# Ledger of designs, part 106: peptides against a protein of PDB entry 2AUS

Target 1, 323 residues: chain A of PDB entry 2AUS
Amino acid sequence: ADIKREVIVKDDKAETNPKWGFPPDKRPIELHIQYGVINLDKPPGPTSHEVVAWIKRILNLEKAGHGGTLDPKVSGVLPVALERATRVVQALLPAGKEYVALMHLHGDVPEDKIRAVMKEFEGEIIQRPPLRSAVKRRLRTRKVYYIEILEIDGRDVLFRVGVEAGTYIRSLIHHIGLALGVGAHMAELRRTRSGPFKEDETLVTLHDLVDYYHFWKEDGIEEYIRKAIQPMEKAVEHLPKIWIKDSAVAAVAHGANLTVPGIVKLNAGIKKGDLVAIMTLKDELVALGKAMMSTQEMIERSKGIAVDVEKVFMPRDWYPKLW

## One batch from the design tools (peptide; made by RFdiffusion4, then SolubleMPNN)

Design b2_p17_1_s3 (from b2_p17_1, 6 letters changed)
Fold by OpenDDE base, seed 2:
Structure b2_p17_1_s3 (fold): chain B 323 residues (1-323), chain A 17 residues (1-17)
Amino acid sequence: as target 1 above (323 residues)
Amino acid sequence: SEIEELKKEIDEIVAKA
């Protein structure tokens, strides 16, 4: 998520009309909510689905969805996409995750051995999904990007771990315990990151949302609820982007595939088959789609389908039809 | 207040799991 992708400009003369669209920072509060994502601090206890139902009740919403299940006992970062933004969660499901975990060892192990063995679990690991997961129980490889030991207190090991989506930390801890020869279990788990969403000033509780919604509806103070909701564009920050001409926006918003002539600029390193975000020159999310070309092919070709548009987010009327 | 009741309902759900 933190890798700045190079931006390649195809059309350096392309301008955008300031009268068209609604940039993420210029949406009226009602529209901001309709295209919002909450960086929720999920409490331990409720399921991720129960928490989404609570947000819908608190904010008087018809639709919402979460960016990747947290188990009932797991706290921390749960992105919740609202209303018209609900489907943006598909961009977050494959995103990397970070956790802070407390591992309890079932025997005494020298600290140097703990550190050495945990370092061996960085990289590719083989996991079997737990029985309670909706995922087929086939053995699968997952990436552990990093393990950072924060504290060792006797049999208690506090560590930060960055992982590929769908890595089971409980299973990782079980395997670490086996490798240490004493066994281990997961005592506590908190998710500290889900793609672009982190533990930062945007993290809010259910109680915060109750208060902030009340301040808006009863006192007319929109500032708090506005800050508590991120624009849906936040949920695609980690994706490769393609920026398009104003003249192409309405067509894509109507569900047309993006063709090469519509591209103004794009990120380097797009491969055929990648999930990409189609953006306006005002950094508004138009759609998500599948790249049908590499970045290089999109530069070299004068025509053809660049992106197969899968999910439109932008309303059809924000930009004029110019065809 | 309605807010206090709603906060209490949230707390009760968090405590039951």
Scores: peptide ipSAE 0.270, ipTM 0.862, DockQ to the pose 0.804
Fold by OpenDDE base, seed 4:
Structure b2_p17_1_s3 (fold): chain B 323 residues (1-323), chain A 17 residues (1-17)
Amino acid sequence: as target 1 above (323 residues)
Amino acid sequence: SEIEELKKEIDEIVAKA
């Protein structure tokens, strides 16, 4: 998620009209909520679906969706996309995750052996989805990006782990326990990151949301609820971006594919088939789509479909039709 | 208060699961 992508400018003279659109930091509170994502600290106990239902009740919303299931017993970072932003969760589902896990060993193992064996689980691992997953139980590879041992206390091993989406930490711990020869189980699990969402000042509880909504509705204080909700653009920060001309925005907002002439600037390293975010020059999310060209092809070509637009987020009226 | 009742309802759900 933290890969700083180079920005290649294709049109250095492209300007944006300040009267058009609603930049993420300039949305009225109602509009901010309609295009919002909450970085929720999910408590242990409820399902991710129950928590989404609670957020809808607390904030009086019709629609919401979560950025990747946490098991009932798992706490921590659950992005919840609101109303018009609900579909932005598709950008978060494939995003990397980080967890802090407590592994309990079923026997005594020397610390040096624990450290050595856990390091061997960095990289590609073979996993079978658990029985309770809606995912077909086929063997699949997953990437473990890193394992950081935080503490070892006898049979208890606290560690941070960065993983590819849909890596099962419980299964990882089980396999580590087998490799150690004593067996192990997951005692505790907290998700500390889901793509661009992490444990930071934006992390809020259900109780915080209750209070902040009340402060707004009864006391007229919008500051707290405004800070508790991130703009939907946060949910695409980890994606490669393409910034488009003002003249192209309305067409894309109507569901037209992005053509090469509409591109002002773009991230380096876009490949054909990548999920990309189409942005305005004011960093507003217009749409998500599939790249039909590489970055290089988008630079070199004068015409053609650059992005197959899959999901539009921007309202059709924020920018004028200029065709 | 309605807020306290709502917080209590959240706490009860968190505790039951």
Scores: peptide ipSAE 0.278, ipTM 0.867, DockQ to the pose 0.785
Fold by OpenDDE base, seed 5:
Parts: structure tokens; sequence; C-alpha cells
Structure b2_p17_1_s3 (fold): chain B 323 residues (1-323), chain A 17 residues (1-17)
């Protein structure tokens, strides 16, 4: 998520009309909720689906979806996209994850050996999905981006781990235990990050949401519920972006593919087939789509389909039709 | 209150973990 992408400007004279659209930080509270994502601290116990159902009940919502399942016993960062933003979870599903895990060893191992063996699990690992996963039980490679040992207390090893989406920490710990020769199991697991969502001042509990919704509905205080909900644009911060002209926004909002003349600026390193976020010059999310060109092709070409638009988020009336 | 009932329902499910 922390990969700074270079921004290449194609049209340095392109301006935006301040009267059009609703920038992420300037939405009325009702509209902010309709296009919101909660950085939820999921408690241990409930399923991710039960937690989503509670959020819908608490906030009186028709639709919501989560940015990647946490097991019932696992706590921590669960992004929950609301109402019109519900479909933005497709950007979060493939995003990297971070966890803090407690591994219990089934025998005594010297600390130096623990540290050496755990470091060998950084990089590509082979995993078999658990029986209970909806995923076909084929062997698959996953990336472990980093392992940071936080504490070693006898047989208990507390560590931070950054992983590719769909890496099973329970399976990782099992394999570490086998490599140590004593065996191991996962005692505790907390997710500390899901793409752009992390443990920070935006993390809220279900209890916080109950209180904050009450303060708004009964006391007229919107500040708490406004702060508890992030704009949907937060959920695409980790994606490569393409910023478009005001004249192209309404067409894309109607489901038209983005053509090369509509591009004002874009991130470097876009490849054909990448998931990209189409943004206004006010950093409003218009749509998600599949890149049909590389960044270089989008710069060099004067015409053609740059992005195949898959999911429109922006309402059709926020920008005028200029075609 | 409806709020207290919602909080209680949340607490009961968390306590079953």
Amino acid sequence: as target 1 above (323 residues)
Amino acid sequence: SEIEELKKEIDEIVAKA
C-alpha cells in the first residue's frame, strides 16, 4: 500500500470547475455515508458477515460489504464499504495484509535458531488452503513481504508479518514449527492492516458506531459519525490512478470506456490488465476499470480505449454532459 | 434503550468467542 507511484502529467493546462462534483472531504453527511468505508476493529467471536449485518442495522443501511474475511476468532482491521461504495471492496480483496501473530512452539528452541528460521520464510512460500476455505485446495504460491519478531518468551513468539492477500498465517506458523523441528500452532492473531486501512485514529469499534450514530440522530452532532466513516476514495489509495478531464467525467459515470484524450495525468507503471482507479481532478472516484494500455501507450497515443470501465461509483449528475 | 440492547447483543456475541 505504501508504494509511492510517480505521477505523469499529460495536460498541465487542465482545470476543474469547483462547482461540479463532491470532493471526498466536502460531502454532506448523508452523502458521505452513502459513499463511505468504515475502518472497523472487528472483535473476536463474530464472523465478518455478522459484523457487516450489525453495521447495516446500527447505521440503518440497505447494503454493505467487507474488504476481506477475518476468521471468527481473529480481531482487527476489517474495512466495511457502505451503500453506494459497497463494490469498492473489490479493490481491497487483492490488497496486502499485515498481522500480529502469537506462535506457540511445542518444544524448546534457541532464540537464534527461531530468528534464523523465521527469516527464511520471507519471500515466496507454498501454501495449501485450509479445508474450510471456499478456495479450491490447490497448492499456491504466496508472498511473505516481511517478518518482524517483536518478542520471544520461551516457547511464545510474537511477530508482525506482511503478506500477500489470501496468505494463511495459521499455515505459515505450522510450517515454521516444522522447520524448527518441534512443531507450532497459532495462539493469537490480529489483523493490523488491510491495504490502505491500518490501526490508526480512523479505527472504530461497533460500540463506537452505536454511540456516534446516536449522537447524530438524537443530539444533531454529526462530527463523530463523519470521522468514523472514511470516503470511498480511501479504499483505492493503493491502486494506480488515472485523472480525467471534467468533460470526460459524465461519460465515464454513464459507463463509457475512458479514451486517451480524456486523460490529464496518470501514475507511472500501469500495465495492460491492471485494475485502475479513474479519478476526477478533485480526487473523486469515478470508476474502477481494467487498463487496456500501459502508461507509456496512454502517453504516446492520441486516441483509443485506455480503460475498460467495470464499476461506476460516481452518480451521473455530479458532472454535466459535455458531449 | 435500543442502544443499550444493541450494545448488549454485541457484548453477548463477543463473550461467546
Scores: peptide ipSAE 0.280, ipTM 0.864, DockQ to the pose 0.972
Fold by OpenDDE base, seed 3:
Structure b2_p17_1_s3 (fold): chain B 323 residues (1-323), chain A 17 residues (1-17)
Amino acid sequence: as target 1 above (323 residues)
Amino acid sequence: SEIEELKKEIDEIVAKA
């Protein structure tokens, strides 16, 4: 999520009409909810699916979806996309994640050895998915981006870990325990980050949502529920972006593939096959799609399909048809 | 209140799960 991407301008004369669309900060509260994502603090106990069902009940929603399963006993950051934004969760599945974990060692190990061995687990590790996972139990590599030891108290090791999507912290702790020669297990786990969503002022509980919805419906105070819901564009901040002309927006919103002439600016480093976000010049999410060209090809070519559009989010009527 | 009842239902489910 923290990768700063260079922005390459292809058309420096492209303007946008301020009367078209609904920028993330200008949506009426009902529309904001329809295109929203909650940064939920999932309590320990319920499944991620049960928590999504609760959000739907609390906010009187027809549809919602979560940005990546937390086990019942695991608390913390669970992005929940609402209504029209529900499908944006596909952008969060491949996103990096951070956890705080409590590891319990099955024997006494000197602190210096704990620190040295845990540092060796930064980088590429080999994992086998657990039996309960829908993922085939084949050995696979995963990246551990960083391990930060927060506290060591005898046999208890509290640490922060940044990992590639689908890294199993329970399996990591098991392997650390084996490398230490004493064995270990995961005592506690909290997710502190899922892509662009982290522990910050946007993190809310189920109880907060109950109160904030009531303040809006009974008292007419929308400020709390507005702040509790992030725009769907937040869920794509970590993706490479392509910004398009106003004249291309309606076609993409109708499900047409993005062609090279529609591009105004784009991020550097897009590869063929990458998931990309198609944006308006007002930073509204139009669609997600698969890049059919690299950034370089999109700059050099005058024609061709740049993005195969997979998921449209923007309504068809926010921008006029200009073709 | 309806809010207090809803909060109680949430707490009961969190405690049972």
Scores: peptide ipSAE 0.283, ipTM 0.864, DockQ to the pose 0.684

Design b2_p17_1_s4 (from b2_p17_1, 6 letters changed)
Fold by OpenDDE base, seed 2:
Structure b2_p17_1_s4 (fold): chain B 323 residues (1-323), chain A 17 residues (1-17)
Amino acid sequence: as target 1 above (323 residues)
Amino acid sequence: SEIEELKREIDEIVARA
């Protein structure tokens, strides 16, 4: 997620009108909430759906959605997209995840052997989804990007793990325990990252949200609730981006597909079929869509559909119709 | 207060885990 994608400029003369749109940093508080995502510290206990229902109640919202289920007993990073931003969660579902896990071994194993065996679980692993998952119980490959052992205390192993979306850490720990020959179980699990959302100064609790909403509504202090809510554009930071002309924004906001002439700049390495974010020159999210061309094709071609627009976020009136 | 009630309701749900 932290790899800066190269930006290729197709039109170096393209300018943007400062009077059009609402850049992420310049939204009035009500509009900021309507296009917001909370980096929630989910407590252990409630389901992710119960937590989303709580946020809706606390903030008086009609709709919200989460960027990937955490089990009831699992704490940590749960991105919750609000109101008009609710559908941005589709960008977060396929995003990589990081966890800190406590594994308890069912027997004594030398530390050198623990380290050696856990290193073998970096890369591709075969998992079977648990019985209670909504996912079909087919064997599937998942990527473990890294395992970092933080501490070993006898039979307790604290480790950080970066994984592909939908990797089951409980199953990983079970397989590590089998490979060690003694068995193991997951004692504790916390999610520390979900795509662009991590444990940082933007992480807030349900209690924080209660207080911050009250400070706004009763005391007129918007600062806290403004900081507690990230712009929806945060939820697409990890996606490849295409920046478009002001003249193309209103068409895309009406649900028209993005054509090649509308492109000002784009990230390198876009492939046909990739999920991409369509952005204004002010870094406002217009829409999510499926790339119909590679980056190279979008550079070389003068015409054609570059992106099949799947989900529009921007209101139709933020930019004028210039066609 | 309504806030204290809401905080208590959150705490009760967390404690049931």
Scores: peptide ipSAE 0.306, ipTM 0.881, DockQ to the pose 0.851
Fold by OpenDDE base, seed 5:
Structure b2_p17_1_s4 (fold): chain B 323 residues (1-323), chain A 17 residues (1-17)
Amino acid sequence: as target 1 above (323 residues)
Amino acid sequence: SEIEELKREIDEIVARA
């Protein structure tokens, strides 16, 4: 998620009309909720689906979706996209995750050996999905980006781990235990990051949401519920972006593919087939789509389909038709 | 209140963990 992407400017003279659209920080509270994502601190106990159902009940919503399942016993960062933003979860599902895990060893192992063996699990690992997963039980490779040992207390090892989406920490701990020769199990697990969502001041509980919604509806205080909900644009911060002309926004909002002449600026390193976010010059999310060109092709070409638009988020009336 | 009921329902499910 923390990969800084270079921004390449194609049109340095492109301006945006301040009267058009609703920038993420300028949405009325009702509109902010309709295009919102909650950085939820999921408690241990409920399923991720039960938690989404509660959020819909608490906030009187028709639709919501989560950015990647946490098991019932697992706590921590669960992004929940609301109403019109619900489909933005497709950007979060493939995003990297971070966890803090407590591993319990089934025998005594010297600390130096624990540290050495756990370091060997950084990089590519082979995993088999657990029996309870809806995923076909085929062997698959996953990336472990980093392992940071936080504390070792006898047989208890507390560690931070950054992983590719769909890496099973329980399986990782099992394999570490086998490599140590004593066996191990996962005692505790908390998710500390899901792509751009992390443990920070935006993290809220279900109890917080109950109180904050009440303060808004009964007392007219919108500040708390406004802060508890992030704009949907937060959920695409980790994606490569393409910024488009005001004149192209309404066409894309109507489901037209993005053509090369509509591009003002874009991130470096886009490849054909990448998921990209199409943004206005005011950093509003218009749509998600599949890149049909590389960054280099989008720079060099004067015409052609740059992005196959898959999901439109922006309402059709936020920007005028300029064609 | 409906709020207190919602909080109780949350607490009951969290306590089952």
Scores: peptide ipSAE 0.318, ipTM 0.884, DockQ to the pose 0.976
Fold by OpenDDE base, seed 4:
Structure b2_p17_1_s4 (fold): chain B 323 residues (1-323), chain A 17 residues (1-17)
Amino acid sequence: as target 1 above (323 residues)
Amino acid sequence: SEIEELKREIDEIVARA
């Protein structure tokens, strides 16, 4: 969900030095790539790992990682985090997903019954991971946030579905088919959203990446490859954020936990245990961490560990040590 | 070209789907 999070200002006088850091929109192209995430349109056929390997080959990269596996036959939104941004995929793994699915029914069912039964699958569902999943085959609950029927053509049902991470659409369709009494299977599946990444102007193919990299390397035109790569900060847009003082940035970049005095502003509704993004006042991602306090506790307290820093992204030298 | 070869490799794997 595009959860509009309220921003609570704790220090309204906090300023940031424009000479420090590299805002997401002001990174040199090489640095932009080092801290980039591609919103890839994964074609049907290859595995998500093969696609990551191709991106590494195309862009001459040492490291990359994807924001959640798509099966070989599944197309669409695959976020691929590059180089120094590779670990940002940890923010995307738990993020909600949207798919467009084609369900084929094994018998004739009145449209009104299809619509009624599919609506019953909104909310909490019980799933067992498929046999091919590396995940332990324990029964688990998953949320179906919404089901939107796009088209019904006889036995073919095209629908949009928003789901909790690790919901198996194939299993959902199987259970819908059972509830309809005729059975069903997944004919086609496309992922249309992975957290903040969706089908928009930032969606690029492997072919686009080949061409755009060539335009940069051979023709000196960086514009296309720059647009094809999103800043790593895009990959944390869905997380609750904490913005910190310039004086706290270098410490956090060295792996120090964020303490309450370092907070300038923060999102409402942070709970203890939440994954949070620690940001500069220029909206640069410093680190991901686990909230050790609620938003309210971070406002009311004068001291203590606010965030247990788990993953640092920002280089140690972008901000000076001010301690 | 290396680009055409890479595009062909992509197309071949996509076509196997």
Scores: peptide ipSAE 0.307, ipTM 0.881, DockQ to the pose 0.971
Fold by OpenDDE base, seed 1:
Structure b2_p17_1_s4 (fold): chain B 323 residues (1-323), chain A 17 residues (1-17)
Amino acid sequence: as target 1 above (323 residues)
Amino acid sequence: SEIEELKREIDEIVARA
């Protein structure tokens, strides 16, 4: 996910009008909130839905949504998209996740054997969804990108794990325990990453949000609440991007599909069917859509539908209609 | 204060699970 995608420039002379749109760094606080995503440190206890309800109450919001459910007992990174940005969570659902997990073994196993067996679980694994999941209980493959053992203390194994979206760490630990021959269970779990959101200076608690909102409303101090909310563009950093001409922005903001002539630059490696972010030349998110062409086809063709626009985020009036 | 009440309500939800 952290691999910088190559940028191919199709039109090196394309300019943008500085008077049009609202770049992420130049949004008034109210507009920043309307197009915001909170990197929430979810406490253990509440459901992800309860936490979203709390954020709406704290920040006086009508709408919010989370970037992927954490179980009640699971803490850590929960992206919460606000108001007009709520639908950006669709970009986060398929994103890779990282966790720190505590596995408790049901018997004594030599450390060398623990390390050897856990390394064999890197790559493709077969999982069955838990009974309580909304997902059909069919066997499915999932990718484990990496396992990093942090600490081994007797029967307790602390490890970091990077996984494909919808990998069940509880099931992984169960299978590791079976492979070790002694059995195991998940004692603790924390999510440390959800796509572009990680444990960093942007991670905030519910208590932080209460304080920061109060500092803004009562004291007129915007700095804290502004820093606590990331622009919605953060939630699409991991996606392949297509940057479009100013003249194409209003049409896409009205729900028109992106055509090839509107493209200024794009990431390499886009395939037909990929989820892509359509951006302005000021790095504003216009829309999410499905690529109808590869990167190569978008370069070589002079016409045609490049992106089927599925979700518009930008207001229709930020850029002028030039048609 | 309204803030303290809100913080208490958050803490109660966290503690009940």
Scores: peptide ipSAE 0.313, ipTM 0.883, DockQ to the pose 0.825

